Peptides against a protein of PDB entry 6B4J. Designs and how they scored, part 233

Target 1, 315 residues: chain A of PDB entry 6B4J
Amino acid sequence: DITMQWYQQLQDASMQCVLTFEGLTNSKDSQAKKIKMDLQKAATIPVSQISTIAGSKLKEIFDKIHSLLSGKPVQSGGRSVSVTLNPQGLDFVQYKLAEKFVKQGEEEVASHHEAAFPIAVVASGIWELHPRVGDLILAHLHKKCPYSVPFYPTFKEGMALEDYQRMLGYQVKDSKVEQQDNFLKRMSGMIRLYAAIIQLRWPYGNRQEIHPHGLNHGWRWLAQILNMEPLSDVTATLLFDFLEVCGNALMKQYQVQFWKMLILIKEDYFPRIEAITSSGQMGSFIRLKQFLEKCLQHKDIPVPKGFLTSSFWRS

## One batch from the design tools (peptide; made by RFdiffusion4, then SolubleMPNN)

Design b1_p27_5_s1 (from b1_p27_5, 9 letters changed)
Fold by OpenDDE base, seed 2:
Structure b1_p27_5_s1 (fold): chain B 315 residues (1-315), chain A 27 residues (1-27)
Amino acid sequence: as target 1 above (315 residues)
Amino acid sequence: DEIEERRREEEEEAEELIEEFEEKVEK
């Protein structure tokens, strides 16, 4: 399976990255520890500052992240910080930056769906200039949300139940598995972020360049989901999240092919979801149903709420 | 362009997957 090979390659690259900066992370030297903390803050704080307030502020954040990744000194916590402070500094910053983008999907987007767009446009723009950050974003995303690949992890003989639950994306703390509602909320945030990344381009970049991970991956994601047996509650939730965020963009890109796909989803795949949906899971099912019916009836998918407009970039 | 070629390959693979699904539901 080419998809699983790609998944594994990204995970291997991520693991190799961790090994590369292990000297920095495991150092007992006080100066190395200070550098690590400064670099970690410099990588993560700008991402946490991303908001829908003003396009000008978003540009400042982007420029700061890009400057850091380019080996230029940046101000962080009242100090001048550069990846050149340690030979492993760049690898560490790239990893932590990518991890933070995915974490914003898991936390911020999960709670505030509209936050997907400003986070995603910065992530996309950084990915265009720094491909390794993009690969690490995918690696972190795939590990936390296997449904973003997509694949459904399988239970293997001899596997601990907790390890299987973690592979499925559940948080397990003190032998307590995460509640299903919290799990789905986090998965939704990550899928929404991904769906936003694949369609957005940084407006101040080279628009003649091809998106490094564009809508073709979204099209493939849908095709792969259709060829998978639906999971109870999960498939209905994430399919809705994905289509709500990037359905309009896919419609514009693939036109007739998109509508063919949407009809197949409604007529052939949706009944399979219905067959496995319990009475307690009707919320996600009904949302997907209403969305599909509305889109097919109107022959249109609305632009998602929170989509960045020209007025945002002029603010 | 390597990126453009990869895009085309991914789109072709997606179309094959759609066809595979159509065949499954027609049976």
Scores: peptide ipSAE 0.169, ipTM 0.769, DockQ to the pose 0.329
Fold by OpenDDE base, seed 5:
Structure b1_p27_5_s1 (fold): chain B 315 residues (1-315), chain A 27 residues (1-27)
Amino acid sequence: as target 1 above (315 residues)
Amino acid sequence: DEIEERRREEEEEAEELIEEFEEKVEK
């Protein structure tokens, strides 16, 4: 399975990255610990400052992240911080930055769907200049949300139930599994962030270059989902999230082919989702159904709420 | 361009998967 090979390659690259900076993370030296904390803050604080307020602020954040990744000193916490302060500094910063982008999907986008777009455009722009950060974003995303690949983890003989639950993307704390609604909310945030990344380009970059992980991956994701047996609540929720965020972009890119896919979803895939949907789980199914019916009736996918406009970039 | 070639290959793979789904539901 080519998809599973790709998944495994990204996970292996992520693990190798962790091993590379283990000396920095495990150091008992006070100076190394200080450098680690300064680098971690320099990588993650700018991402947490991303907001829907102004394009100019977003540019400042982007420039700061790019400068840090380029080996330039940046101001963080009143100190000059550079990845050159430690031989493992760049690998550590790339990993922590990628982790933070996915975490913003899991937390911020999960609670505020419109936040997907400013986070995604920065992530896309950084990915264009720093491909390793993009690979690490995918690795973190796939590990937390296997449905973003997509694949469904299988229970293996001898596996602990908690480990299987974690593989499915559930948080397990103190032997308590996460509630389904919270799980779906986090998965939704990550899928929405991904759907935004694949369609957005940083407006101040070289627009002549091809998107490093563009809408073709969205098209592939939809095709893979259709060939998988639906999961209760999960498939209906994430399919809606994905189409609400990137459906307009996919429509513009793939035109007639996109509409054929939507018809297939409505006519052939919906009955399969319905067959596994209990009466108590109809909310996600109904939401998807209403969305698709409206889109097919109007022959249009609306631009998602929070989509970045020209006026945003002039602010 | 290697990136464009990869994009085309991925789009072709997606089209094949859609066709496989169509065949599965027609059967």
Scores: peptide ipSAE 0.145, ipTM 0.749, DockQ to the pose 0.299
Fold by OpenDDE base, seed 4:
Structure b1_p27_5_s1 (fold): chain B 315 residues (1-315), chain A 27 residues (1-27)
Amino acid sequence: as target 1 above (315 residues)
Amino acid sequence: DEIEERRREEEEEAEELIEEFEEKVEK
């Protein structure tokens, strides 16, 4: 399976990255610890500052992240910080930055769906300039949300239930599994972020270049989902999230082909979702149903709420 | 050119997957 090979390659690259900066992370030296903390803050704080407030502020954040990744000194916590302070500094920063983008999907976007767009446009722009960060974003995303690949982890003989739950993306703490609503909320945030990344380009980059991970991956994701048996509550939730965020962009890109797929989803795939939906899971099912029916009736998918406009970039 | 070729390959893969699904449903 080519998809699973790709998944594994990204995971392997991520693991290798962790090994490359292990010297920095495991160091007992006081200076190394300080450098680690400074680099971690320099990588993650700008991402946490991303907001829908102003395009100018977003540009400043982007420039700061790009400068850091380019080996230039940046101001963080009142200090000058550079990846050149340690031989493993760049690898560490790339990993932590990618991790932070995914965490913003998991946390911020999960709670505030509109936050997907400013985070995604920065992530996309950084990915364009720093492909390794993009690969690490995918690796983190895939590990936390296997449905973004997509694949459904399978229970293997001899596997502990907790390990299987973690593979499915559940958080398990002190032998307590995460509540289903919280799980779905986190998965939704990550899928929404991904759906935003694949459609957005940084407006101050070279627009003639091809998106490093564009809408073709969204098209592939939908196609792969259709060929998978739906999971209770999960498939309905994430399919809605994905289509709400990137459906308009897919419609514009694939036109007639998109509508054929949407009809196929509504007529052939949706009944399969219905067949596995319990009475307690009707919320996600109804949302997807209403969305599909509305889109097909109007022959339009609305631009998602929070989509960045020209006025945002002038602010 | 390499990125464009990869995009084309991925789009072709997606089309094949859609066709596969259509065939499964028509049965």
Scores: peptide ipSAE 0.165, ipTM 0.762, DockQ to the pose 0.305
Fold by OpenDDE base, seed 3:
Structure b1_p27_5_s1 (fold): chain B 315 residues (1-315), chain A 27 residues (1-27)
Amino acid sequence: as target 1 above (315 residues)
Amino acid sequence: DEIEERRREEEEEAEELIEEFEEKVEK
């Protein structure tokens, strides 16, 4: 399976990245520890500062991240920080930056869906300039949310239940598995972030170039989901999240083909979701149903709430 | 260019997957 090969390749690249900067992370030297902490802060704090407030602030954050990745010194925590402070600094920063973007999907977007767009446009712009960060974003995303690949992890003989739960994307702490609602909330946030990334371009970049991970991946994701047996609650939730965020963009890009697929989802795939949906899981099912029916009835998918407008970039 | 070619290939793969689904549900 080409998709699984791609998944594995990204995971391998991520693991190799971790091994590359292991010297920095495992160092007992006080200076190395200080550099590590400074680099980690420099990579992650700007991402946490991303907000819907003003386009000018978003540009400042982008410029800071890009400067850091370009080997330029940046101000962080009152200090001048550069990836050149350690030979493994760039790899470490790229990894931590990518991890933080996915974490913002998992946490911030999960709680505030509109936050997907400013985070995604920065991530997309950074990905365009720094492809390795994009690959690491995918690696982190796929590991935390296998449904973003998409695939459904299978239980293997001899596997511990907790390890299987972790593979499914559940958090397991002190032998306690995460509650389903919290799990779905986190998965939703990550899918929404991904759906935003694939459609957004940084407005101050070279727009003549093709998006490094564009809507074609969204189209592929939908096609792959359709060819998978639905998972209870998960498929209905994430399919809704994905379509709500990028359905309008897909409609504009693929036009008649998009509507054909949406009809297939409603008429052929949706009954399969229904068949596995219990009475206690009807919430996600109903939301997806209502969304599909509304879109088909109106022959339109609304622009998602929080979509960045021209007025945002003038602020 | 190479990126556009990859995009086309991925779109073709997606179309094939959609066709596979259509065939699966029509049977």
Scores: peptide ipSAE 0.153, ipTM 0.754, DockQ to the pose 0.311

Design b1_p27_5_s2 (from b1_p27_5, 13 letters changed)
Fold by OpenDDE base, seed 5:
Structure b1_p27_5_s2 (fold): chain B 315 residues (1-315), chain A 27 residues (1-27)
Amino acid sequence: as target 1 above (315 residues)
Amino acid sequence: MEIERRREEEEREAQELIEEFEKKVKS
């Protein structure tokens, strides 16, 4: 399976990255520890500062992240920080930055769906300039949300239940499995972030270049989802999240083909979702159904709430 | 050119998957 090979390749690359900066992370040297912490803060704090308030602030954050990744010194915590302070600094920063982007999907976007867009546009812009960060974003995303690949992890003989639950994307802490609602909330946030990334371009970059991971991946994701048996609650939830965020963009890009796909979803895929949906899980199914019915009736998918406008970039 | 080629290939693959689904549900 080509998709699974791609998944594994990204995971291997991510694992290799971790191994490359292990010296920095495991160092007992006080100076190395200080550098590690400074680099970690420099990589993650700017991402946490991303907001929907002003485009100018977003540009400043982008420039800071890009400068850091480019080997330039940046101010963080009142100190000058550079990836050149340690031979493994760049690898470490790229990994932590990518991790933080996905974490913002998992946490911030999960709680505030509109936050997907400013985070995504920065991630997209950084990805364009630093492809390795993009690959690591995918690796982190796929690991936390296998449904973003998409694939459904299978239980294997001899596997611990907790390990299987983690593979499915559940958090397991102190032998307690995450509640389903919290799980779906986190998955939703990550899918929404991904759906935003694939459609957004950093407006101050070279937009003549092709998006490094564009809407074609969204189209492929939908096609792959259709060929998979739906999972209870998960498929309906994430399909809605995905279409709500990038459906408008896909509609504009693929036009008639997109509408054909939506019809297929409504007529042929929905019955499969319904067949596995219990009475207690009808909420996600009904939400998706109503969304598609509305879109098909109006022959339009609305621009998602939080979509960045020209006025945002002028602020 | 290479990126564009890859994009086109991926879009073809996606289309094939859609067609596969259509065949599956019609059978």
Scores: peptide ipSAE 0.293, ipTM 0.843, DockQ to the pose 0.300
Fold by OpenDDE base, seed 1:
Structure b1_p27_5_s2 (fold): chain B 315 residues (1-315), chain A 27 residues (1-27)
Amino acid sequence: as target 1 above (315 residues)
Amino acid sequence: MEIERRREEEEREAQELIEEFEKKVKS
């Protein structure tokens, strides 16, 4: 189907990117290794510095990332660093930057849900100026969280169990699979980050342009989820995460159609989720149920906690 | 125009998926 074709195209592009800069990553030359490390730090450290503290600081971080991607020298680790230091420098930086954004989803956002918004607004702004970074963000996201596509990977004959577990998004270390709670926490973080990206625009860009990956993708995600058999615990968890973060934006954009969708979820899709939910997994199901019931009752979806306001940008 | 066209197409596809779901639950 078209969704899987899109997924595969992004994965192919990501793989091609890796092949393009393999000379830089596999080099045994001391200078090349130094350049690689400098570029990696220059790409990733600014992302790790993103916080909810001040809009002015966020702008500085954005400008630094944009400068780096534009071929300008930036200060990193006390040294001047530029993607022009190596022919594969730009591809490498774009890949590592995109990877870092997704990693912030699975780590920082997973632990602190409100962190989704400052990270997402920077990612969205960079995506607008550097579309290849956006494609690579999607590729990394889809690989780590197939539910963001969405699809459920299937076990194939001859496949090792560990490989299947990794395809599902689980981390496997020393032949031990990640605990379900930790898995869901990471998936939640990535879904929340994605839900934030598709609704946010960098305020200092040309806002007259269309979002490069906007709310229409959120609408499609929901539609696709409805046409999939729910996965135990996963579907209820991620559907809640998604709606909590971008439900308000979807409501404003799609209005009556959004509420029809919400009713369909509550009346027709919930029974399918319930049918596969064990007594030990009722927490996620109940949380989603209560959220939807509250929203339908009040005919409103609240603005998510951590949403960036005008006061943030004046700080 | 091209981006807008693609958005509209994707929204139509999403609507079709919703309708497919409705058919499934009504059958």
Scores: peptide ipSAE 0.284, ipTM 0.837, DockQ to the pose 0.289
Fold by OpenDDE base, seed 4:
Structure b1_p27_5_s2 (fold): chain B 315 residues (1-315), chain A 27 residues (1-27)
Amino acid sequence: as target 1 above (315 residues)
Amino acid sequence: MEIERRREEEEREAQELIEEFEKKVKS
């Protein structure tokens, strides 16, 4: 399976990255620990500052992240910080930055869906300039949300239940598995962020270049989902999330082919979802149903709420 | 050119998957 090979390749690259900067992370040296903390803050704080307030502020954040990744000194916590302070500094920052982007999907976007777009446009722009960050974003995303690949992890003989639950994306703490609603909320956030990334381009970059991970991956994602048996509650939830965020973009890109796909989803795939949906899971099911019906009826998918407009970039 | 080719290949693969699904549901 090519998709699974790709998944594994990204995971391997991520693991190798961790091993590369292990010296920095495991160091007991006071200076190394200080550098680590400074780099971690420099990488993650700007991402946490991303908001829908003003395009100018977003540009400043982008420039700061890009500068850091480019080996230039940046101000963080009142100190000058550079990845050149340690040989493993760049690898560490790239990893932590990528991790933070995914965490913003998992946390911020999960709670505030509109936050997907400003985060995604920065992530996309950084990805364009720093492909390794993009690969690491995918690695983190895939690990936390295998449905973004997509694949459904399988239980293997001899596997501990907790390990299987973690593979599915559940958080397990003190032998307590995460509640289903919280799990779905986090997965939704990550899928929404991903759906936003694949359609957005940083407006101050070279837009003539091809998106490093564009809508073709969204098209692929849908195609792969259709060829998978639906998972109870999960498929309905994430399919809705994905289509709500990037359906409009897919419609514009693939036109007639997109509508054929949407009809196929509604007529052929949706009944499969219905067949496995329990009465307690009707919320996600109904949302997807209503969305599909509305889109097909109106022959339009609305621009998602929170989509960045020209006025945003002028602010 | 290489990136464009890869995109086209991926889109083709996606289309093949769609067709595969269509065959499954129509059979």
Scores: peptide ipSAE 0.271, ipTM 0.830, DockQ to the pose 0.301
Fold by OpenDDE base, seed 3:
Structure b1_p27_5_s2 (fold): chain B 315 residues (1-315), chain A 27 residues (1-27)
Amino acid sequence: as target 1 above (315 residues)
Amino acid sequence: MEIERRREEEEREAQELIEEFEKKVKS
């Protein structure tokens, strides 16, 4: 399967990246430890500062991240920090930056859906300039949310239940599995972030170039989801999240083909979701149903709340 | 040119998957 091969390739690349900067992460040298912490902060703090407040602030954050990745010194924690401080600095920063983007999906977007757009536009812009960061974003995303690939992990003989739960994306701490609502919330955030990334371009870049990971991947995601048996609660939740965030963009891009897909989802795939939905899981099911019915009735997918407008970039 | 070619190939693959699903559910 090409999709699974792609998944594995990204995971392998991510793993190799970790091994590459192992010297930096495992060093007991005080100076190396200091550099590591400085680089980690320089990579992650700007991402945490992303907000919906002003386009000018977002540009400053983008420029800082890009400068760091370009080998230029940046101010962080009151000190000048550069990836050149250590031979493994760039690999480490790229990895941690990508990890942080996904974490913001998992945490910030999960709690505030509109936050997806400013985070995503920065991620997309950085991805355009630094493709390795994009690959690492996908690797982190796929590992935390296999449904973004998409695939549903299967239990293998001899596997511990906890390991299976982790593969499914659940957090397991001290032999306690994450509550379903929290799990779905985190997955939703990551899917929403992904759906935003694939449709957004950094406005100050060379937009004449093709998006490095554009809407075609969203189209494929939908197509692949349709060819998979739905997973209880998960599929209904994430399909809704995905369509709410990037449905409008897909509609504009694929037009008649998109509507054919949406009809197919409503008429043929939705009953399959219904068949596996228990009475206690009706929330996500109903939400998806209402969304599909509304969109088909109005022949329109609304622009998602929080979508960045021209006025945002003038602020 | 190469990026565009890849995009077109991916879109074709997606279309094939859609058609496969249609065949599956309408047959």
Scores: peptide ipSAE 0.289, ipTM 0.839, DockQ to the pose 0.276

